Peptides against a protein of PDB entry 4DOW. Designs and how they scored, part 40

Target 1, 157 residues: chain A of PDB entry 4DOW
Amino acid sequence: TFSWVGRPLPNRKQFQQMYREICMKINDGSEIHIKVGQFVLIQGEDNKKPYVAKLIELFQNGAEVPPKKCARVQWFVRFLEIPVSKRHLLGRSPPAQEIFWYDCSDWDNKINVETIIGPVQVVALAPEEVIPVDQKSEETLFVKLSWNKKDFAPLPP

## One batch from the design tools (peptide; made by RFdiffusion4, then SolubleMPNN)

Design b2_p14_5_s1 (from b2_p14_5, 6 letters changed)
Fold by OpenDDE base, seed 1:
Order: C-alpha cells, then sequence, then structure tokens
Structure b2_p14_5_s1 (fold): chain B 157 residues (1-157), chain A 14 residues (1-14)
C-alpha cells in the first residue's frame, strides 16, 4: 500500500498533484518513506533482476479514472541489460554492483508507484575510483558511466 | 547515502 506524505507541491501541470514523499507499507505493518531524489528498485520482468531508477517526480495523475499514483524516473541499466553485441564497448568486465545511467529518451520514464519494490543505495564514482567488492557493500550499487545505446560515456565531474 | 559531491555529479548530468 502506498500513500502520499505531506501536502501537494505547487505546480503548473493540470490534473497532477506533485509530492515530495510517499509512504510504502510493508507486509509486517512497518512503513518505508521514499522521497524524490532517492533511488529505488522497480519490479522487473519474469525472473529478471529489478530495474534501478532515480525518482525525479512523485505525482498523482488526476487525468486517469481512478487517479493513479505515479512517478517519473531516471533509468539506470545493468550490464546484463545491454545487448551482448555492445558489451565489449565497455572494455572491461564490470562487477555485479555496477550500473549505468541510461542516457536515452526511448524508454517511458513514467511508472506506477506500485511497481516500486523498495529503496536502494546508489553511489556515483569517478572513473578512477574502485568499486568495493566487500561483501558488506553488496547491497550498494555504483555508477561511473552512462549508456546511450551506442556507447559508454563518463558522467560529468 | 550519497555524498554532496556524488549527488552534485548526478544532478549535473540530469
Amino acid sequence: as target 1 above (157 residues)
Amino acid sequence: MLTEEELKRLENYR
């Protein structure tokens, strides 16, 4: 179950109420609050690892009947989501914890909040920084580069 | 949690 936290933010988009924060109720009755700007795991396809995304906007779409709780996201991609024929362009074998900023607009960046599994930690690193292999940080994902379906590129400093 | 620098990098890329 998902519910909005706080009052709607002022915005100029008709039929939309924007929020800073949403509450996710878990089966055990506990609650997790997720805010705009945080990173989340999104339900993947059958037997696939969850997608990774940064929350850009949280909004209720009043144009739909009934109104739908939605989010706009910035997608990340896992290495295994990149076509096999293009993976060599990275020039290295990335650790499982590495993800890539998806620098394309061909994907729908609007999601239903009900597809959110939960929050995840994402850390941006410079190219020269080493991704920790420590088991203690296995839950943390790291991003160094972007992927635009053609090549990898460095993130800005 | 992201450091301020890490967050800035992500924001700048957006």
Scores: peptide ipSAE 0.021, ipTM 0.634, DockQ to the pose 0.029
Fold by OpenDDE base, seed 3:
Structure b2_p14_5_s1 (fold): chain B 157 residues (1-157), chain A 14 residues (1-14)
Amino acid sequence: as target 1 above (157 residues)
Amino acid sequence: MLTEEELKRLENYR
């Protein structure tokens, strides 16, 4: 289950109550608090790997009946989510831990918080930095570049 | 989680 943490934040969106933090209760009864700005795994389709996203807003959508707990996210894409015909544009074979900042607005960035699997660690690296591929970092994802459906580009310094 | 410096880079891109 998901529940809001704290009081609604001031905002100018008529039907939205904004929050900074949400509590995710896990089956064992433990609770995980997730805040705006953190990274999460989102339930994938079928047997696909979860999507990766950065939370940019947490809000209750009061325009819906009943109100829904939602989030706005910045999407990341995994290499395997990129069309096969365009993967060569990267010019290298990325490690499995590498993800890319999705620099497009064609994908709905509103999600239901119920699709959140849990938090994930994402680390931004400079292009020259090597992605560590060891057991200690297997659960950490790394981002160096953006993908805008046309080409890869470096993140700003 | 990202360091403050790393987060700043991503925020600047945003």
Scores: peptide ipSAE 0.020, ipTM 0.639, DockQ to the pose 0.030
Fold by OpenDDE base, seed 2:
Structure b2_p14_5_s1 (fold): chain B 157 residues (1-157), chain A 14 residues (1-14)
Amino acid sequence: as target 1 above (157 residues)
Amino acid sequence: MLTEEELKRLENYR
C-alpha cells in the first residue's frame, strides 16, 4: 500500500499533483518513506532481477480513472541486462554490484509506484575506484559508467 | 545514501 506524505507541491500541470515523498507500507506493518532523489528497486519480469532507478518525480496522475500514483525515474541497467553481443565493450568483467546509468530515452521513464519493491543504496564511483564487496555493502549498488546502447562512457567528474 | 560528491557527479551527468 502506498500513500502520499505531505501536501502537494505547487504545480501548474492540470492533471498532476506532485509530491516530495511517498509512504510504502510493507508486510510486517511497518512503513518506509521514499523521497524524490532516492534510488529504488522496480519489479522486473518473472525470474529476473529488479530494475534499478532513481526517483525524479512523484505524482498523482489525474488523467487516469481512477487516479494513479506514479513516478518518473532515471533508469539504471545491470550488466546482464546489456545484450551479450555488446558486453565485451566494457573490457572487463564487472562485479554483480555494478550498475550503469542508462543514457537513452527509448525506455519509458514513467512507472506506477506499485511496482516499487523498496529503496536501494547506490554509490557513484570514479572509474579507478574499487567496488567494495563486503558484507556491509553486499546490497549496495555502484555506478561508474553510463550505457547508451552503443557504448560505455565515464560519468562526468 | 550518496555523498555530496557522488550526488553531484550523477546530477552533472543528467
Scores: peptide ipSAE 0.022, ipTM 0.638, DockQ to the pose 0.029
Fold by OpenDDE base, seed 4:
Structure b2_p14_5_s1 (fold): chain B 157 residues (1-157), chain A 14 residues (1-14)
Amino acid sequence: as target 1 above (157 residues)
Amino acid sequence: MLTEEELKRLENYR
């Protein structure tokens, strides 16, 4: 169950009400608050790892019947989501915790909030920084590079 | 969640 937190933000978009925060009620009855700018896991296909995304906007789409709670996101990709024929372009074997900024517009960046599994921690690193792979950082994902379907590129400083 | 430097890197790329 998802519910809006706070009042709608000032907005001129027809049929849309924008918010900065949403409340997710989970199975044990506890609540998780997720804000714009945070990173989330999105439901994937069966037997596949969830997608990773950064929340850009939270909005209710009144143009749909019934109205839908939605989000606009910036996608990340896991290494195993990259075509096998292109993986060699990375030039190294990445740790399981590494993800890549998806620098393409061919993916729909609008989602239903009901596909959100929960929040996740993402840390941006410089190319020279080492990704820690210890027990303490096991749940944290790291991003150094972008992927644009042609090659990998460093994130700007 | 993120340091100022980490956030800047992501924002600059967006």
Scores: peptide ipSAE 0.022, ipTM 0.640, DockQ to the pose 0.029

Design b2_p14_5_s3 (from b2_p14_5, 6 letters changed)
Fold by OpenDDE base, seed 5:
Structure b2_p14_5_s3 (fold): chain B 157 residues (1-157), chain A 14 residues (1-14)
Amino acid sequence: as target 1 above (157 residues)
Amino acid sequence: MLSEEELKRLENYS
């Protein structure tokens, strides 16, 4: 289950109450708090790995009946989500931990918080920095580049 | 495809 932490932030948007933090209750009774600005795994489609996203906003959508707990996100893409015909543009075989900043607006960036699997660590690296591929770093994802459906590019400053 | 660790996360969260 999901519940808001704290009071709504000041905001004039109709039907949207914004929050800084949300609480996820796990089956064993423990709780995980997730804040705006953190990275999360989002439930994927059948036989697909979870999506990766950065939380930009947390809000309750009062326009729905009943009100829905939602988030706005910045999407990332895994290498295998890139079309096969475009993968060669990277010029290298990336490790499994590498993800790419999705630099397009064609994807709906509004999600239901119920699709959040949990938090994940994402580290930004310069293109020349080596992505650690060891047992200790297997749960950490790394981003060096963006993908805009046409080509790869360095991350913006 | 989901890893074993990712599957565990899905099962633990409600």
Scores: peptide ipSAE 0.026, ipTM 0.630, DockQ to the pose 0.063
Fold by OpenDDE base, seed 2:
Structure b2_p14_5_s3 (fold): chain B 157 residues (1-157), chain A 14 residues (1-14)
Amino acid sequence: as target 1 above (157 residues)
Amino acid sequence: MLSEEELKRLENYS
């Protein structure tokens, strides 16, 4: 279950209430607080790895009946989500922990918070920095480049 | 989660 933390932020959107934080209650009864700016895993399709996203906005959409808890996100893509015909453009075989900043607007960036699986750690690296691949860092994802459906590009310094 | 430098890099790109 999901519940808002704190009071809604001031805004001018008539049917939207903005929040900075949401509480996720998991099966064992414990609670995880997720804030705007953090990274999360989003439920993928059957037999597919979860999507990765950065939370940009948290809001309740009052235009829907009943109101829905939503988020606006910045998407990241996994290497295996990139078309096979274009993967060679990377020029290397990335580790499984590498993700890419999705620099496109064709993917709907509005989600229901109920699709959030949980938080995830994402670390930005320079192109020359080595991605550690060990058991201790297996849950951490790393980003060096962006992907705009045409080519890869370095993130700004 | 992210260092200030890492976060700035992502923010500057967005």
Scores: peptide ipSAE 0.018, ipTM 0.595, DockQ to the pose 0.029
Fold by OpenDDE base, seed 3:
Structure b2_p14_5_s3 (fold): chain B 157 residues (1-157), chain A 14 residues (1-14)
Amino acid sequence: as target 1 above (157 residues)
Amino acid sequence: MLSEEELKRLENYS
């Protein structure tokens, strides 16, 4: 169950009300608050790992009946989501914790909040920085590069 | 969680 937290933000978009925060209620009754700017795991397709995304906007789509709670996101891509024929362009074998900023507009960046599994920690690193790989940091994801379906590029400094 | 610098870097890239 998802519920808006706080009052809607000033917005002039027709049929949309924007929010800063949403509450995710878990089956055991506990609650997790997720805010714009945080990173989340999104339900993947069948037998696939969850997608990773940064929340850009939280909004209710009033054009639908009933209204839907939605989010606009910046996608990240896992190495295994990149086509096999292009993975060699990275020039190295990335650790499982590495993700890439998806720098394309072909993916729909609007999601239903119901697809959110939960928050996740994402850390941006410089290309020369080493990704720590140990059991206690297994939950943290790291991003160094972007992927635009053609090549990898460093994130801006 | 991201530092202020890391967050700004991602925001500027977006």
Scores: peptide ipSAE 0.017, ipTM 0.588, DockQ to the pose 0.030
Fold by OpenDDE base, seed 1:
Structure b2_p14_5_s3 (fold): chain B 157 residues (1-157), chain A 14 residues (1-14)
Amino acid sequence: as target 1 above (157 residues)
Amino acid sequence: MLSEEELKRLENYS
């Protein structure tokens, strides 16, 4: 179950009410609050790891009947999601915790909030910073570079 | 509400 937290933000989009925060209710009755700007795991395809995304907007789409709770996201991609034929372009073997900023517009960046599994920690690093790989850092994902389906590039600001 | 399967995916993502 998903419900909006707080009052709608001011905006001029005719059929959209924007919000800063959404509440997810879990089976045990506990609640998880997720805000714009945070990172989330999104349900992937069968037998595949969840997708990783940053929440850019939270909005109710009033153009649909009934209205849908939606989000606009910035996608990230894991190394193993990159085609095998192009992985060599990275020039190194990344740790499992490394993800890449997806710098393409061919993926729909609108999702239903119902596909959100939960929050995840993503940390942006400079190229010279080392990705820590230990038991305590296993839950954190790290991003240094972008991927645009052609090559890797420095992370966008 | 999140399903047990979705919760499991979150817990086992790493």
Scores: peptide ipSAE 0.031, ipTM 0.680, DockQ to the pose 0.048; fails the geometry check

Design b2_p14_6_s1 (from b2_p14_6, 6 letters changed)
Fold by OpenDDE base, seed 4:
Structure b2_p14_6_s1 (fold): chain B 157 residues (1-157), chain A 14 residues (1-14)
Amino acid sequence: as target 1 above (157 residues)
Amino acid sequence: SKDVQELIENRSKP
């Protein structure tokens, strides 16, 4: 179950109410609050690992009937989501914790909040910084590069 | 780094 937290932000857009925060109720009765700017895991298809995204906007979509709770996101991509024929362009075998900034506009950046599994920690690193692989950082994902379906590119420092 | 993190945050903001 998802519910809005706080009052809607000032917005004059027709059929849209924007929010800063949403509450997710978990099966054990606990609540998780997720805010714009945080990173989340999105439900994948079939037996695939969850997608990773950063929340840009949270909004009620009144253009749909019934109205839907939605989010706009910036996508990340896992290495194994990249086509096999393109993976060699990285020039190295990345650790499992590395993800890539998806630098394309061809993916729909609107999601239903019901697809959100939960929050996740994402840390941006410079190319020379080492990705820690110890147990303390096992649940943390790291990003160094972008992927634009053609090549990998370093993020500017 | 903090600089890289800020760049990521700035990119994700409309």
Scores: peptide ipSAE 0.053, ipTM 0.697, DockQ to the pose 0.031
Fold by OpenDDE base, seed 1:
Structure b2_p14_6_s1 (fold): chain B 157 residues (1-157), chain A 14 residues (1-14)
Amino acid sequence: as target 1 above (157 residues)
Amino acid sequence: SKDVQELIENRSKP
C-alpha cells in the first residue's frame, strides 16, 4: 500500500494535490519512504527487467474517480530496451549497469505509484569515467549518455 | 537541464 507523507505542497492545479514524499508499505510491515528526486524501479513487462525512472512529481489526481496516487517521471532506458538494429550506434558494449537518459516525449511520463517496485541508486558519470563493476556497485546504475531513438548523445543540459 | 544537474550534483551522495 501507498500513503502520502506530510502535507500537500502549494499548488495551483485544479484537480491535483502535490506531495514531496510517499510511503510504501511492504508485506512484512516495513516501510520505505520515497521522495521526489529519487530514482525508482517500475514494474516491467513479463520476462523483462524493471524500468528505471526519476521521480519528478508526486501527486494525487482528483480528476479521477476514485482519486489516484500518481507520479510524473523522467524515464531511463536499459541498453536491451533499445532496438537491436540501433545498438551499434553506441560503438561499444556497455556493462549491464549502464542506463541511458531517455530524451523523447513519446512515452507517457505519468505512472501509477502502484507500479513502483522500490528505490534504486543512479549515478551520473562523465563520458571518460569508468563504470565500476565490483560487488559493492552491482546494485547501482550509471548514466553517461542520452538516447533519443535516433542516436546517443551527451546528457541534456 | 535542471534534472541532469541535480543528478550530477548528487553523484557523491550515498
Scores: peptide ipSAE 0.098, ipTM 0.762, DockQ to the pose 0.027; fails the geometry check
Fold by OpenDDE base, seed 2:
Structure b2_p14_6_s1 (fold): chain B 157 residues (1-157), chain A 14 residues (1-14)
Amino acid sequence: as target 1 above (157 residues)
Amino acid sequence: SKDVQELIENRSKP
């Protein structure tokens, strides 16, 4: 179950109410608050790892019946989501914790908040920095580069 | 981009 936290932000969009924070109630009754700017895991397809994204906007779409709780996101991509024919362009075998900033607009960046699994930690590293692989960082994802469907590059400005 | 800059500001240091 998802519910808005706080009052709607001032918005000029007629059928959209924007929020800063949403509350996710999980099966054990506990609550997780997720804010704009945080990173989340999003439900993937069957037998696929969850997608990774940064929350850009949280909004209720009043044009839908019933109104839908939605988010706009910046996508990241996992190495295994990159086509096999392009993976060699990285020039190395990345650890499982590495993700890439998706620098394309072809993916729909609007999601239903109900697809959010939970928060995740994402840390930016310089290309030369080593991704730590220990028990403390196993749940942390790391980003060094962007992917634009053609090549890997430094993170965009 | 602003979003990238915010992410980079939280860059882990060795």
Scores: peptide ipSAE 0.113, ipTM 0.771, DockQ to the pose 0.027; fails the geometry check
Fold by OpenDDE base, seed 5:
Structure b2_p14_6_s1 (fold): chain B 157 residues (1-157), chain A 14 residues (1-14)
Amino acid sequence: as target 1 above (157 residues)
Amino acid sequence: SKDVQELIENRSKP
């Protein structure tokens, strides 16, 4: 179950009420609060790892009946989500914790909040920085590069 | 790095 936290923000978009924070209720009755700007895991297809995204906007779509709780996101992509024929362009075998900033507009960046699994930690690194792969940091994801369906590119310093 | 982290955060702002 998802519920808005706080009052709607001032907004000029018709049929949209924007929010800063949403609350997701877990099965045990506990609550997790997620805010705009946080990174989240999004439900993937069967037998696939969750997608990774950063929340840009939280809004209720009043054009639908009943209204739906939605989010706009910036997508990241996992290495194994990249086509096999393009993976060699990276020039290295990345650790499982590495993700890439998706620099393309072909993906729908609107989601239903019900697809959110939970928050996740994402840390940006310079190309020369080592991605720590240990048990303590196993849940943290790291980003060094962008992917635009054609090639990898360094993030600006 | 901290600078790169801030850059990513700024990029994703609406």
Scores: peptide ipSAE 0.050, ipTM 0.696, DockQ to the pose 0.030

Design b2_p14_6_s2 (from b2_p14_6, 8 letters changed)
Fold by OpenDDE base, seed 2:
Structure b2_p14_6_s2 (fold): chain B 157 residues (1-157), chain A 14 residues (1-14)
Amino acid sequence: as target 1 above (157 residues)
Amino acid sequence: SEDQQKLIENRSLP
């Protein structure tokens, strides 16, 4: 179950109410608050790892009947999502925790919040920085580069 | 994996 936290933000869009924060109620009754700017795991295909994204906007789409709670996201990709023929362009074997900023606009970036599994920690690193691999950071993802379907590049500002 | 590649090539919103 998802519910809005706080009042709608000022918005000029006729059929959209924007919010800063949403509450996700988990099966055990506990609540997780997720805010714009945070990173989330999004339900993937069956037997596949969840997608990773940064929340850009949280909004209720009043044009839909019934209104839908939605998010606009910046996509990330896991290394295994990179086409096999292009993986060599990285020039190294990345750890499992490394993800890449998806630097393309060909994907729809509006999701239903119900597809959000939960928050995840994503840390931006310089290319020369070592990704820590320990029990404390096993759940933390790291991003050094972007991927634009053609090549890897330094992270956008 | 090839399966993951297909997911990217056909990435759609869940």
Scores: peptide ipSAE 0.059, ipTM 0.723, DockQ to the pose 0.165
Fold by OpenDDE base, seed 5:
Structure b2_p14_6_s2 (fold): chain B 157 residues (1-157), chain A 14 residues (1-14)
Amino acid sequence: as target 1 above (157 residues)
Amino acid sequence: SEDQQKLIENRSLP
């Protein structure tokens, strides 16, 4: 289950109540708090790797009945999500821990918070920095470049 | 992989 932490933030968006933090209660009764600006794993299709996203906004959508707890996100993509015909544009074979900033607006960036699996650490690196590769997948992910469906580019500031 | 690319299409859904 998911519940808001704190009172709604002042905003002028109709039918939206903005929040800074949400509480995720897991099966053993423990709680995980997730804040705007943190990175999360989002559930994908069955037996597939989860999506990676940065939380931009947390809000309750009052236009729905009952109201829905939602988030707006900045998407990241894994290398294997890049079309096969475009992968050569990277010019190297990336480690499994590397992800890419999705630099397009064609995707829906609104999600239901119920699709959040949990938090994940994402670290931005300079191109010359070495990604520390370990045997644990999804412990820490690293981003150096953006992907705009056409080419790779340096990360936006 | 082909399967992973299909996941991108699903993210476009409302």
Scores: peptide ipSAE 0.065, ipTM 0.718, DockQ to the pose 0.239
Fold by OpenDDE base, seed 4:
Structure b2_p14_6_s2 (fold): chain B 157 residues (1-157), chain A 14 residues (1-14)
Amino acid sequence: as target 1 above (157 residues)
Amino acid sequence: SEDQQKLIENRSLP
C-alpha cells in the first residue's frame, strides 16, 4: 500500500495534488519512505529485470475516478536493453552495475506508484572514475553516459 | 537478451 507523506505542495494545476514524499508499506509491516529526486526500481514486463528511474514528481491524479497516485520519472536503461546492433558504440564491455540516462522524450514518463518495487542507489560518475566491481550487482548502480537511441553521450547537466 | 531488447523497442509501462 502507498500513502502520501506530508501536506500537498502549492500547485495551481487543476486535478493534481503534488507531494514530496510517499510511504510504501511492506508485507512485514515496515515502511519505506521515497522522496522526489530518489531513484527507484519499477516492475518489468513478465518477470523481467526491473526498470530503473529517477523520481521527478509525485502527484495524485484527480482527473481519474478514483484518483490515482502517480509519479513522473526520468528513465534509465540497462545495457542489454540497447539494440544488439548499437551496443558496439559504447566501445567497451560495461559491468552489470552500469546503467544509462535515457535521453529521449518518446516514452511515457508517467507511472502508477504501485509499480514501484523500492528505492535503489544510483551514483553518477565521471568517465575516468572506475565502477566498483566488488559490490553486489543490484545493490548500487552507476551512470556515466546517456543513450539517445543513436549514440552514447556525456551525462546531461 | 532478446527480451530486454524488446522492452526498449516497445517500452510499455507495467
Scores: peptide ipSAE 0.060, ipTM 0.724, DockQ to the pose 0.167
Fold by OpenDDE base, seed 1:
Structure b2_p14_6_s2 (fold): chain B 157 residues (1-157), chain A 14 residues (1-14)
Amino acid sequence: as target 1 above (157 residues)
Amino acid sequence: SEDQQKLIENRSLP
């Protein structure tokens, strides 16, 4: 169950009410609050790793009947989502916790909030910074580069 | 790896 937290933010978009924060109530009755600017895991295919995204907007879409709680996101990709034929362009074998900023506009960036699994920590690193490899858990993800379906590049500023 | 690529298509614009 998802519910808005706080009052709608001022905006000029027709049929939309924007919010800063949403509350996710989980099965045990506890609540998780997620805010714009945070990173989330999005439901993928069964038995597959979830997608990673940054929340850009939280909004209720009043153009739909009934209105839907939605988010606009910036997508990230895992290394294994990159085509096998292109992986060599990275020039190294990345750790499992490395993700890449998806620098293309060919994907739908609107999601239903019900697809959100929960928050995740994503840390942006400079190219010269070392990704910790001792932690084999994917509790924290790291991003150093973007991927535009053709090549890797430094992160957008 | 191939299965993960299939997931990308699920995010494509309609």
Scores: peptide ipSAE 0.063, ipTM 0.723, DockQ to the pose 0.279

Design b2_p14_6_s3 (from b2_p14_6, 8 letters changed)
Fold by OpenDDE base, seed 3:
Structure b2_p14_6_s3 (fold): chain B 157 residues (1-157), chain A 14 residues (1-14)
Amino acid sequence: as target 1 above (157 residues)
Amino acid sequence: SADVQKVIENRSLP
């Protein structure tokens, strides 16, 4: 289950209440607090790796009946999500821990918070920095570049 | 949650 933490933030958007933090209660009864600006894993298809996203906004969508707890996200992509015909543009074989900032607006960036699996650590690195190899592939993720469906580029500021 | 939801229609998970 998910519940809002704290009071709604000042907001000018009609039919939306914005929040800074949400509480996720897990089956064992433990609670995880997730805040705007943190990174999360999001469920997709069965037997596949989850999506990776940065939380940009947390809001209750009052336009829906019943109101739904939602998030607006910045998407990341895994290397294997990039079309086979364009993977060569990277010029290297990335480690499993590497993800890419998705620099396109063609994807819906609104999610239901119910799809959040949990938080994940994402670390931004300079292109010349080495990704640590002693970490598990799903423990900490690293981002060096963006992907805009045409080519790879340095990360946005 | 227990149920898998497809978040993005034009996106396939690896």
Scores: peptide ipSAE 0.125, ipTM 0.713, DockQ to the pose 0.376
Fold by OpenDDE base, seed 2:
Structure b2_p14_6_s3 (fold): chain B 157 residues (1-157), chain A 14 residues (1-14)
Amino acid sequence: as target 1 above (157 residues)
Amino acid sequence: SADVQKVIENRSLP
């Protein structure tokens, strides 16, 4: 169950109410609050790793009937999502914790919040920084580069 | 999920 936290933000978008925060109620009855700017895991196919995204907007889409709770996201990609024929362009074998900023606009970036599994920690690193890989940090993802379907590049500003 | 797949056409699943 998802519910808005706080009052709608001022905006000029017709039929849309924007919010800073949403509350996710999980099975044990506990609540997780997720805010714009945080990173989330989004449901993928069964038995597959979830997608990773940064929340850019949280909004109620009143143009739909019934109104839908939605998010606009910046996508990230896992290394295994990159075509096999292009993986060599990275020039190294990344750890499983590394993700890449998706630097393309060909994907729809609007999701239903019901697809959100939960929050995840994503840490931006400089290219020369080492990704820590240990049992305690396995839940943390790291991003050094962007991927634009052609090549890897430094993260955008 | 089906909803996610509709949003990310041609995206490989991890």
Scores: peptide ipSAE 0.103, ipTM 0.707, DockQ to the pose 0.419
Fold by OpenDDE base, seed 5:
Structure b2_p14_6_s3 (fold): chain B 157 residues (1-157), chain A 14 residues (1-14)
Amino acid sequence: as target 1 above (157 residues)
Amino acid sequence: SADVQKVIENRSLP
């Protein structure tokens, strides 16, 4: 179950009410609050690793009947999602925790909030910084570069 | 989920 936290933000778009925060109530009755700007795991294909995204907007889409709770996201990609023929462009073998900022607009960036599994920690690193692979960091993902379907590049500002 | 698959074009999960 998902519910809005707080009142709608001002300057709403037509048929949209925007929010800063949403509450996710999970099966054990506990609640997880997720805010705009945080990173989330999104359920993709069954029995596959979830997608990673940054929440850009949270909004209720009143153009749909009934209204739906939605999010606009910035996508990230895992290394194994990069085409095999392009992986060599990275010039190194990345650790499992590394993800890449998806710098393309060919994917829809609107999701239903019910696809959100939960929050995840994503840390931006400079190129020279080492990605920790110890047990303490196993749940943390790291991003150094963007991927635009053609090449890797430094992260956008 | 099926909903996510409709959102992401030509994307395969690892």
Scores: peptide ipSAE 0.108, ipTM 0.709, DockQ to the pose 0.376; fails the geometry check
Fold by OpenDDE base, seed 4:
Structure b2_p14_6_s3 (fold): chain B 157 residues (1-157), chain A 14 residues (1-14)
Amino acid sequence: as target 1 above (157 residues)
Amino acid sequence: SADVQKVIENRSLP
């Protein structure tokens, strides 16, 4: 169950109410608050790891009947989502915790918040920085590069 | 979930 936290932000768009924060109620009755700017896991295919995204906007889409709680996101991709024929372009074998900024506009960046599994920590690193792979950081994901379907590039500023 | 399926289809586009 998802519910908005706080009052709607000032917005001039018809049929859209924007928010800074959403509350996710989980099975044990506890609540998790997720804010714009945080990273989340999005449900994917069965037997696959969930997708990773950064929340850019939280909004209720009043143009739909019934209204839907939505988010606009910046997508990230896991290494295994990269086509096999292009994985060699990275020039190294990445750790399982590495993800890549998806730098293409061909994917819809709108999701229903009900697809959110929960929050996740994502840390941006410089190319020369070492990705720590230990039990303390096993739940943390790291991003160094972008992927634009053609090649890897330094992370955008 | 239909919403999850939409995400999957979106991310599966070549």
Scores: peptide ipSAE 0.701, ipTM 0.944, DockQ to the pose 0.926

